# Ledger of designs, part 48: peptides against a protein of PDB entry 5H65

Target 1, 294 residues: chain A of PDB entry 5H65
Amino acid sequence: QYLERTPLCAILKQKAPQQYRIRAKLRSYKPRRLFQSVKLHCPKCHLLQEVPHEGDLDIIFQDGATKTPDVKLQNTSLYDSKIWTTKNQKGRKVAVHFVKNNGILPLSNECLLLIEGGTLSEICKLSNKFNSVIPVRSGHEDLELLDLSAPFLIQGTIHHYGCKQCSSLRSIQNLNSLVDKTSWIPSSVAEALGIVPLQYVFVMTFTLDDGTGVLEAYLMDSDKFFQIPASEVLMDDDLQKSVDMIMDMFCPPGIKIDAYPWLECFIKSYNVTNGTDNQICYQIFDTTVAEDVI

## One batch from the design tools (peptide)

Design b1_p22_1_s4 (made by RFdiffusion4, then SolubleMPNN; from b1_p22_1, 13 letters changed)
Fold by OpenDDE base, seed 1:
Structure b1_p22_1_s4 (fold): chain B 294 residues (1-294), chain A 22 residues (1-22)
Amino acid sequence: as target 1 above (294 residues)
Amino acid sequence: GFMDPLSEEEKKKIEKLREELK
């Protein structure tokens, strides 16, 4: 919605909640590192989680690889199975299950793989050749998702995560409910498996200064602010550079704030109670910034 | 038993991956 521009000094005197249009300079922001600003957000419980590091995933998959695939769960109507035995690492068993579409194996670019006992490296190799990969384990009666601390779905370089608190996991055979077993839309896969998908978000705190006053505004955004998806930025060097360039443009290092460009954005105020103290906080919303590449 | 539904091209791809997994 259209709002008249309000100076920060006036905003700082007003009660919450309210919405404002402002023009201010970005004095500073935190965190400074892009990786630290990307989080996973649950749309239901609203918990923020860190994106797992490669080392974290290595541990999870290494642990999973110590388990032996159950032969009784191989080759169902849903998938065809192959088992590989590694020559190294004490003859580890890796089961790959190729999900079929109406009883027919799709092409690699349309095929979902269920991998049991794979390392992160092996999973990544497979995800580069097939449409999608789901890390799984042998349950009592069916294959099950390996661990919600790891991605429930890997598509190329994109890792899709689920909320441990809000998800009620169902077995792999529930993928049968999907009519189209070629596109593998993350939300559809999540729904079939009882997963509440987490959303990648940029989380930052901006210190804004328009010369009349200074306030801190919170940014939580998935793809609108930078016009760059938070879900893709960590795996794409060019996107990372773009975000860095945008931030450097608005908050250039080594120069005085008087030379900073003006940022136009929308902020909303809201009340936060910390014990006995009531505090007014601010959040950026419905704002898009873009870098002008010269 | 497993019936291989893969095309010859896909078989080659999978075999390559299998070798890389060893």
Scores: peptide ipSAE 0.037, ipTM 0.703, DockQ to the pose 0.011
Fold by OpenDDE base, seed 4:
Structure b1_p22_1_s4 (fold): chain B 294 residues (1-294), chain A 22 residues (1-22)
Amino acid sequence: as target 1 above (294 residues)
Amino acid sequence: GFMDPLSEEEKKKIEKLREELK
């Protein structure tokens, strides 16, 4: 657990894999924009994906909203359904399915809603008032998840995404396998629906300099480095400001590196093979910088 | 309709949401 500090010049001479504790200055980092540093990571296939933008979701939900809910799929033992027609010229049909717990409709703060034909705006309104929302569509014999390009579960401002490559979607009735239909743990919902959940991660490349050497270290972290969840940062202005402040503190613009604060962190080296080329790379791990800011 | 166990408060909440979605 405990490691002695090693100068970068020494690290650069050593073979991988190894773990190090370092003290260095953050000379630079990329990407510079916070929203570009937040990605979705699959724990199974390890692919990194972009977080869908609001515009992307709007398109998906708009398309879904053009579909008419199947009446035969309403009001099952799992959920009670309410359907209504919008006031627009097309008379769009919207169905909201309230998932029951042991045949009883729970309170809103414990209730999962399945929304069929809802727009992004409507879904957001519902997610702020109910425990969880799942965008769905009418399948042939059951409700199904609308699209893995959209969240499979929305809780407040948190959008939970699934991996298209690794997921094998099951129909919504598989939620019956959940004993507790009030907590709506994302991982449990994902498991029931055959979804491999993606993890929000900060992805950055740090150029570190301790005066003895310079190396690039890769950061892929969910919530430890900044002590801010990557899953929440995009939807919270205060959290965004906090991350920006941290980065500005360690790497202030227009200031010489000599005035930069020291960053203490752990890095691990690893080998990367690209064709015939073998390269040693570095990754930051088990590091919290927020403690230095507090 | 929905299950009877719903409180009057919850019913109003749902109806309000419905109106907002229209």
Scores: peptide ipSAE 0.025, ipTM 0.648, DockQ to the pose 0.011
Fold by OpenDDE base, seed 2:
Structure b1_p22_1_s4 (fold): chain B 294 residues (1-294), chain A 22 residues (1-22)
Amino acid sequence: as target 1 above (294 residues)
Amino acid sequence: GFMDPLSEEEKKKIEKLREELK
């Protein structure tokens, strides 16, 4: 889609909604810290949520670990179960359920684990050895997802979250609907369990200046803008450094704006009503800065 | 249980994990 470049001064005079191609300098951005810019976004209700911290997850899993696995729910056609009794903590019981593919236990790298009563540390250890891990609890008739405040699926270092508002949780046996139980696609797992998956997004406010005018543009992007997945950046130091380098390139500290590089991007305007006040806002879309840097 | 659904490799892995859970 081709759009002609429009100066900011002209954009600021126009009604919304419209789409523009602009060339501007990044005067400033917020938040300055990368970890503060990564959020979880629901594609249905559009609510933005904070990514849970380790401490938050510890509490959730600690609470889950106070519950005893129900023996009646072990060893179904869907999964084989193993139970450990810890020597510490007065013999805490941890159940691990190995999901089978057509009655056959798959290899570790293809196997989904359901963990009941595990700590965050234990879950993380398992996620490094098996394909995926789902924290679960014993429900009335079946295993159920532990808590949507925690990841519903952990793959390596990637935590997949679901929307509490939009999800209608179904029991674990609904994983039977998946034909292939060796490749655990997060969206497929979510669909089977009635989960609306949240999306990791970079959320930032850019102050753009092209010399004719200044406007603030909102950025909400998952992987296109930086060509770095928001879902991976929090767990990868190298990716964090890369994002920081990109931002420093466009908005170098201690240097005058006259020396800043030009940023080419697309923005769209939209109307926002706040009481009696009607405001026009701007959002960056369909923009990749990494391609411009190369 | 009477059924051993795990391969020898998986059993070994699980046993290691079991030790870590102690």
Scores: peptide ipSAE 0.036, ipTM 0.697, DockQ to the pose 0.011; fails the geometry check
Fold by OpenDDE base, seed 5:
Structure b1_p22_1_s4 (fold): chain B 294 residues (1-294), chain A 22 residues (1-22)
Amino acid sequence: as target 1 above (294 residues)
Amino acid sequence: GFMDPLSEEEKKKIEKLREELK
């Protein structure tokens, strides 16, 4: 559907819902810090969550490390196990389980590891060497995912999270349902374990001004707006720099708005009702900044 | 499925991993 440009002053007078094409300047945006704009979104229940930081994960893994791996759950048809005691005063037991493909231990770059009692540092080290890592604990009859507050799958520097509300966790042996035990696609792992995976998204509020009016537009996007995946940006300095450069281009610090570039984008209006109060809100959609800079 | 026991080479690999994690 082709849309003509509509001035903001006209949009502000119209009822929702509607779609618009606009040309405006980015007067300001929130939040200013990139790490605060990256969140986790559930595609099923639509809750937004903060991305856990290192401190959060440290606590979870420290708690997990207080539990001793069950020897009876080691060395199954699905995985081979190695266990050792750390040199610290507590004598922490750590178990690493190497998932096999049809009974054969695969190469490191194709191997999924299950780890019990590992620290964040140890897990990160393993994720750099092996294909994937899953933090687990000993359940009653099988290994189980440690905690959905931590990643259910770590691949390199990417942490995959699941929704606590929507997930119904199944035991580790359900990984047997995967025919290909070498690629370890996150969605496949999630499905096998009963996890609804969360999506990384950029969440920002733009204040847009075209000289006729001013409105706030909400942005929730995973990879289209910046052409940069939200899932990778937190762990990649170059990607962070790119996003910062884009935002600085549209909203340069220390410069008057008259000198700002024009941003062309699509916005949709929608109604939000809180009790007796009705408010019209706006959301950016189907927009890529690289294509819309004039 | 079937389970294949670890070879000597695989055992060495695991032990090396253990040493790296210490």
Scores: peptide ipSAE 0.086, ipTM 0.722, DockQ to the pose 0.010

Design b1_p22_2 (made by RFdiffusion4)
Fold by OpenDDE base, seed 4:
Structure b1_p22_2 (fold): chain B 294 residues (1-294), chain A 22 residues (1-22)
Amino acid sequence: as target 1 above (294 residues)
Amino acid sequence: STKERNLHTAASALSDSGDRGF
């Protein structure tokens, strides 16, 4: 539906829920640092969580690397297994399982690796050479996903995470249910393994000012607002610079708000109950920052 | 073979992490 522009002073007087089109200046935003604004969001339980830091992943993979791969779980119909032995790391063993497509080993660019006992560095290196990597461990009867605190799937520089609360993990042999064992679509992998995939989102609070009033609006967006995927931004310096540039354009440092560009966006109001208190909150939706808006 | 190529590719990635072998 077409929405007419509404001044903030009028919006602030209205009951929720409603939708508005606004034109305002971005007085300020939080968090200021991009890495703090990127979160993981569960589409099912709506929990927001931090993206694990490299240090967090190192701990998880180090723990996984202390466990010896079970020989009984190697070389199934689903995958061919090879053991890599480290000489200088107390003989640490890394099991590399090459997933087959209908019994045929695919080329590296189409091949999924299951990695058991690998470090973060090793896994990342492998993910740059193969289609995808899944960190796994030896279960009782089958390989299992290592830990949902770590990525369940790594494709190049993209780390795919699952919701611990909403996922009901299934063993690796459930990958057999995938018809296409070449593209390794994250959602399909997640479904096969009983994982509810998390979504990368930009989470910010914008303080908007149109000269008639001031309003705080929440932004939770995956790829529309900046036209940059939240899933890629943390791993790409150029994308980070682009987001920073966009934010600096709307909220330039050292410049007075009078000289700020106008931002056109859609906001929706909604009621939030905090104990006995009811408040109206605002969220940005269906908004893309375009150069012509500046 | 594809197997040999994939093993080589994996080995190259893993070797950069220390003295290892299949």
Scores: peptide ipSAE 0.612, ipTM 0.947, DockQ to the pose 0.014; fails the geometry check
Fold by OpenDDE base, seed 1:
Structure b1_p22_2 (fold): chain B 294 residues (1-294), chain A 22 residues (1-22)
Amino acid sequence: as target 1 above (294 residues)
Amino acid sequence: STKERNLHTAASALSDSGDRGF
């Protein structure tokens, strides 16, 4: 739908909800640090969560590593199990469960590992050599997902997280419901295990100025705005640099706003009621800025 | 075999000096 450009001064006087096309300068943005702008979003409850730090994951996996794998849960129709014994840490046991496809062990590039008692470092090393890794623990009758505060699935450098509030976890044997046990699609794994997957999103607040007025617009986007997936940016230095370059282009440090480039974007207004106070807020939508950078 | 190869691959990822292995 074609929208005519509307000056900010006119927008600021209008009731919500409405959609606008604007041309404005990015006066400022928050947060300034890219890492702080990447969040996890639940599509069901809409809660925004922080992406766990390495230190947070270390604690979770260290705690998991204190528990001894249950021998009764090893070697099922779904997986073959082997126990790795470390020299250090009083001979810590790591159970590696190799998931089979219809009773056949796949090659490493198609193989899902269930890891019990592994450290973050060990899990990361394994995820770089196998298709996927799921951190697990011994339940009463079956293996279970270790903790939704940690990734439920690791594929290479990508950590997939689930919503604690919306998920109803099922035991690992529910992976039997997957017809194809070679591709390990995150959504399929999540569905089998009763997990509501979280989505990586960029979350930012832009202060926009077109010379007629100033407004704040909220950005929540996974991959369209920068044409860079939020799910990959934290693990890729080149992608991080690209986002930083884009932001520096639109909001260059040490330069007056008069010299800033114009940003064309779509914004929608919406009403927010906090008690007796009605506020009109703005959100950026259907906007890609990457085309202006190349 | 695939089993032996996968075990070797896993061992290479897990191995620290002096580990007992699988």
Scores: peptide ipSAE 0.616, ipTM 0.951, DockQ to the pose 0.013
Fold by OpenDDE base, seed 5:
Structure b1_p22_2 (fold): chain B 294 residues (1-294), chain A 22 residues (1-22)
Amino acid sequence: as target 1 above (294 residues)
Amino acid sequence: STKERNLHTAASALSDSGDRGF
């Protein structure tokens, strides 16, 4: 739908909900640190969560490594198992389960590993050599996902997380339901295991000023605004630099706002009730910032 | 074999000084 450009002073006087096209300067934004702007969002319950820090994952995997792999769960029709023994840490055992496709062991680039008792470092090293890695534990009758506080699937440097609230976990043998056991599509793996995948999103608050008025607009976007996936940015220094460059371009430090470039975007207004107070809030939507803002 | 290659690949990723291996 064609939206005419509306000045902020006019928008600030209107009732919600409405959609607007605006042209404004980015006076400021929060959070200032990129790492703090990346969240996990559940598409089902809409809960926002922090991305686990490396230290959080270390604790989870260290706890998992205190449990001895159950020998009775090794070498099934679904996977071949081998035990790695470390020299240090009192001879810690790591169970590596190589998932088979219709009874045939695939090459490493198509192979899913189930890892029991591995450290974060070991899991990351394995994920760089194999198609995918799932951290697991020995259940009563089958292998199970280790913990939804950790990634349920790691592909290269991409960590896939699941919603604790919305997921109803199933045992690892449910991977048998997958027809294709070579590509390991995250959504298919999640479905087989009863996981609702979380989505990486950029979450920011922009203070916008067009000289007629000032408003705060919320940004929640996965890949459209920056044309950079939120799922990849935390693990890629070049992508981080690109986002930083974009933000510095729109909001350059040490320069007056009069010299800032104009940002064209779409915003929608919506009502928020805080007790007895009705507040109008704004969200950025359907907006891509192109480098062509020369 | 694919099995031997995959074991070697996994071992290379897991190996620290003094590990006993598979």
Scores: peptide ipSAE 0.615, ipTM 0.951, DockQ to the pose 0.013
Fold by OpenDDE base, seed 3:
Structure b1_p22_2 (fold): chain B 294 residues (1-294), chain A 22 residues (1-22)
Amino acid sequence: as target 1 above (294 residues)
Amino acid sequence: STKERNLHTAASALSDSGDRGF
């Protein structure tokens, strides 16, 4: 719908919920550090979670590596299994399960690996050579996803996470339900395994000023605002630089706000109730700024 | 074979992480 531009002073007087088109300057934003602005969002329970750090993942995978792979779960119709043995790590074993497509082992670029007992470093190296990697553990009757605190799927440098609250995990054999066992679409893998995938999102608070008023607007966006996927930005220095450039353009350090460019965006108001206190909040939506930067 | 190629590919990745073999 076409929305006329509304000054902030008028918006601040109105009840929620409403939608507005605005033109304002970005006086400031939080958090200032990009890595702090990237979160994981559940589309079902709407919980925001921190993206796990490498150190957190190392611990999870190290713990997983203390458990011995169950020989009874190796070599099924779904996958061929091989055991990798370390020489210098007290004989630590890594089970590598190569997922087959209808009994046929695909080429590495189409092959999903299930990894049992691998370190983060090993998993990352494997993910760079194969289509995808799923960290797994031996369950009672089948392989299972290792831990939803770790990625359920790793594709190249992209870590896909699932919601612990909303997921009802199913055993790895449920991957048999996938007709195409070569593309390994994250959503399809998640569905097969009973995982509610988390979405990478940029989460920022913008202080907007149009000279008539000032308001804070919340940004929660995955890929539209910057035209950069939040899922990729943490692992790509060029993308990080691009986001930083965009933010510096709209909120340049060391200069007066009078010289700031105008930001055109859509905001919606909504009510937030905390006990007896009713607050009107604002969220940026359906806005792209990248086209104005390049 | 694809199997052998995939094993070699996996081995190359794992070997860089500390002296292992299938």
Scores: peptide ipSAE 0.615, ipTM 0.948, DockQ to the pose 0.014; fails the geometry check

Design b1_p22_2_s1 (made by RFdiffusion4, then SolubleMPNN; from b1_p22_2, 11 letters changed)
Fold by OpenDDE base, seed 2:
Structure b1_p22_2_s1 (fold): chain B 294 residues (1-294), chain A 22 residues (1-22)
Amino acid sequence: as target 1 above (294 residues)
Amino acid sequence: SEEQQELDKTASSLSDTGPRGF
């Protein structure tokens, strides 16, 4: 629907919920460190979570590596298994399971690896050579996903996470339900395993000023605002630089706000209740800024 | 076999001491 432009001073006087089209300057934004804006969002329970750091993942995989792979779970109709014993003092066992398509091992670029007992470094190396990796553990009767605190699927440099609250995990044999065992679409893998996938989002607070008023608006966006996917930005320096450039364009350092470019965007108001206090908050929606930059 | 080649490639990957960063 076409919305007429509304000045901020008028918006600030109105009750929520409403939608507005605005033209304002970006006075400031948070967080200033843009990598901190990248979060994981559950589409079902709407929980926001931090993206796990490498150190967090190291701990999870180290803990997983303390368990010995169950020999009884190797070499099923779904996958062929190979086991290595590391040369370290502990003699850690690592199992890699190669998922087959109709009993045939796919090419490496189409093959899903299930890794049991691997370190983060080993898993990442494998994900670079084999485009799809799932960290697993030996369950009682089948392989199971290792931990939803870690990625359920790693594809190249992309880590796919699931919601602990909303997921009802199913065993690895449920991958048999996938007709195509070569493409390994994250959503399909998640569905087969009972995982509610988390979405990468940019989470920011914008202070907007149109000269008539000032308001704070929340941004939660996956790929529309910057035309850059939040899922890729943490692992790509060029994408990070692009986001930085966009933000510097709208909010240039060392320049007075009078010289800032105008940002056109849509905002919606909504009510938030904290105890006895009712507050009207604002969220940016359906806005793309990159088209104005290119 | 193709399977054996992939398994051997995996073994090589696990033994690889090359650095990787995020």
Scores: peptide ipSAE 0.022, ipTM 0.552, DockQ to the pose 0.015
Fold by OpenDDE base, seed 3:
Structure b1_p22_2_s1 (fold): chain B 294 residues (1-294), chain A 22 residues (1-22)
Amino acid sequence: as target 1 above (294 residues)
Amino acid sequence: SEEQQELDKTASSLSDTGPRGF
């Protein structure tokens, strides 16, 4: 629906909830370290989570590697298993299960690997070569997802996470429900395994100033605002540079605000109640700014 | 298939060297 431009001074006087089209300058934003803006969002419970760091994942996978793969769960109709003992002093057991499509292994780039006892480094190497990897553990009767604190699916450099609160995990044999076992679509994998996938989002706070007033607006967006997927930006230096350039364009360092470009966006107001205090907050929505960088 | 052979070769390699060999 078409919205007329409303000055911030008028917006600041109105009750929530309402939607507005605005034209304002980006006085400042948070976080300044843009990598910190990338979060994981649950579409069901709406919890925001930090993206796990490599160090966190290392711990999870090291812990997983202390458990020995169950021989009884190897070589099923769903997958062929290869197991080895590492040559290190600990003699760690590692199992890689190659998921078959109709009893046949697909192309390497289409083959899903289930890895048990792998390190982060090993998993990443496998994901780069085979495209799709799921970290797993031996359950009582079947392989199971290792830990929702780690990715449930790694595809190349992309880590797919699930919500611990909203997911009801199912065993790995539920992948049999997938008709096509060559295109490992994250949402399909998640559905089969009872996972509510988390969405990568940019989470930022913008201070907007149109000369009539100043307001803070929250941004939570996955791919529309920057026209850059939040899911890819952490692993792609060029995408990071692009986001930096966009933010520097709207909020150039060392320059007076009078010289800042105008940002056109949509904002919605909403009420937040903290005890006895009622506050009106603002969120940016349905806005794309990438075209303004041209 | 050629694909199966490639995967088998890869799987065999993993059994010998582990995923760090990639």
Scores: peptide ipSAE 0.024, ipTM 0.655, DockQ to the pose 0.013
Fold by OpenDDE base, seed 4:
Structure b1_p22_2_s1 (fold): chain B 294 residues (1-294), chain A 22 residues (1-22)
Amino acid sequence: as target 1 above (294 residues)
Amino acid sequence: SEEQQELDKTASSLSDTGPRGF
């Protein structure tokens, strides 16, 4: 649909819901620390949650490492198991289960590892070598996902998380339902294990000013606005620099707003009820920042 | 096994990898 540009002063007078095309300057944004803008969003229950910090993951994996792998769950039709005993960590046992494709071990770059008793560091290093890693634990009858507070799948530098509220976890043997056990698609893995995958999103508040009015707009976007995946940005210094550069371009420090570039974007208004108060809120949608911002 | 050797090497070179602040 073609939308004509509407001045903010006109928008501020209108009822919601409506969609607008605007041209405004980014007066300010929140959070200022951009790593705090990256959240996990559930597409089903719409819960927003923080991306776990390294320290949080360390605790989870440390707890997992206190449990000894169950020998009875090793070497199934689904996977071949190897046990490693640490030299300097009081004999901590780590089980690595190599998932087979039709009874055959895939190439390293196509092989899914199930890791039991690994530390965050070990898991991350293994994910870099084998691409796909699932942290697991010994359940009563089968291997199980370790904890939904940790990634259910790590692929390279990407940590895939699941929603605790919406997921109904199934045992690891449910990976047998996957026909292709070489291309570990996160959504397919999630489905097999009963996981509702969370989506990485940038969550920001923009204060927009076009000289006629000032409007606060919410940004929730996974990859369109910056043309940078929120799922990758936390683990990639170059992507972080790019986001920083974009934000500095729109809202340069130490410069007056009169010199700020114009941002063209789409916003939608919507009603929010908080008790007895009705508020009109605004959200940025279907917007990509252009390189040629003038 | 080769896998155990890789794991041992990984454990010997422990450096945590996680989200970076920016």
Scores: peptide ipSAE 0.044, ipTM 0.540, DockQ to the pose 0.051; fails the geometry check
Fold by OpenDDE base, seed 5:
Parts: structure tokens; sequence; C-alpha cells
Structure b1_p22_2_s1 (fold): chain B 294 residues (1-294), chain A 22 residues (1-22)
């Protein structure tokens, strides 16, 4: 439906829920640091969580590396295994399992690696070379996903995470259910392993001012607002620069708000109840700003 | 074999002390 532009002063007087088209200036935004805006969102339970930091992953993989790969789980119909022993670090053992397609080892760029006992650095090197890597551990009867606090799948520079609350992990042999063991689509891998994949989202609060009123609007968006995937921005300096440029354009430092460009947005109002207090909140939706910048 | 070649390449990659692939 076509929405007529509504001034903020009128919106602030209305009950929720409603949808509006607005034209306002971006007075300010939070967080100011872009990397802090990127979160993980569960589409099932709607939990928001932080993207794990490199230091967090280092700890998880270091802990995993303290466990010795089980020899009985090597070289199955699903995968071929190679054991590597480090010369340093008291002879740490790393197992790499190459997933086969119908008993045949695929090309390197199509091969899924399962890695047991690898460091973050080693895993990242392998993901760049082989495109798809799953961190695993030896279970009682099969290989299992290492930890949902770490990526369940790394593809190049993209880390795919699963929801701890909604996932019911299955063993690695469940990858046999995939007919095509070459493309390694994250959703298919997740389904086979009982994982509910998390979605990368930008989470921001915008203070909007149209000269008639001021309101705060929440932004939660994966790829529409900036036309940049939240899943890629943390690992791509050019994408980060693009987002910074967009935000600096709408909210330039060191100049008065009168000189700010106008932002056209859709916002929806909704009710939030905190005990006895009822508050109306606003969320940006179905808005793209990058078209005017690119 | 192609399999052995890939295994050897992987082993070599693990032993590399170069920068992280991020």
Amino acid sequence: as target 1 above (294 residues)
Amino acid sequence: SEEQQELDKTASSLSDTGPRGF
C-alpha cells in the first residue's frame, strides 16, 4: 500500500501499531563503532547475540586441540583422514578429514574438510584453500561438531554460526543424507547436522529529526538497508569503508544538522511493556539508503 | 593418486607458520 509521508510530530501522538513513511535527518546513531552493530540473530527463537571475537575462537580451538583424535573414527566411507603432528607444542595432533562424494574425493575447491585439533590460524588457512571447513571433535561413535560457540562451517572468510538454543546436534555421518557433496550450501549442512543457522544483522538505533519532532528508531537488517551483507562486512575492509561512508554522508561529523541530507525511511511503531510501563517504540523496515550513494 | 596429493597439500598447509588467512 502507498504510505503518505507523515511528519514526526504527528507520529509521536499516535497509538501503535502503525506504519509510516517519513523524511528525516539522522541526528545521531548508535553504536558509533560499526563492528559493534553486527550481531547474530536466530530466526526461530529471535535471540540476539554477539559475533564471537577472534580471542573467543582461539580459546575454543585451543581447548579442542587438547583432545587426541580417535583413530577408530578415521577413514570412513564418508571421508579420508590425514593425521598431522606438530613439531612444537608437545606434538599436538591434528586430524583432517576429506569428505568424499560417492566414495570419490572431489576437487579441492569443492571438498569439505573436517578438522580436529586445529588452531584458528590453521583453520583459516585451510578455509581459504579448500573453501569449506567444519571444526569437529571425536565423539563416542562418530565425529561431532566441535562447539556451537564456534562456526559450524567456515567458507573462505565467512563464518556460519548456529543457535545453541534451537539446535539439536547430530553426528557428522548425517552428512551422508546430502545427495550433492560438492556445493556445501550452509543451510543444507545445517539441516543435516541439526543446526538452526544464525543470521548476521546490523543492529542500530537512529535518532531521527525532521524539524517537527525527534524519535528513536531501531534498525535490524541483514542486507537491504546498506545493500551490504552483514555476514561479509566484518571480514571485508572495502565493505566496512562503504558503510562508514554511508553513515558519514547522513550524519557527517563537524557540521550542523541543517546541512545533513534528508533520509527517507519506512518506520513501524509497536508497543513494549516493561512491567506497568507501556512504551511505544519504532523500527525501520523495508528501507534502502545505498541507492542514492552508489 | 589425486587423493594422496591433496592430503600432502593439506599437511603442508597445516605446517605453514605464515599469517592467518583472514
Scores: peptide ipSAE 0.028, ipTM 0.621, DockQ to the pose 0.015; fails the geometry check

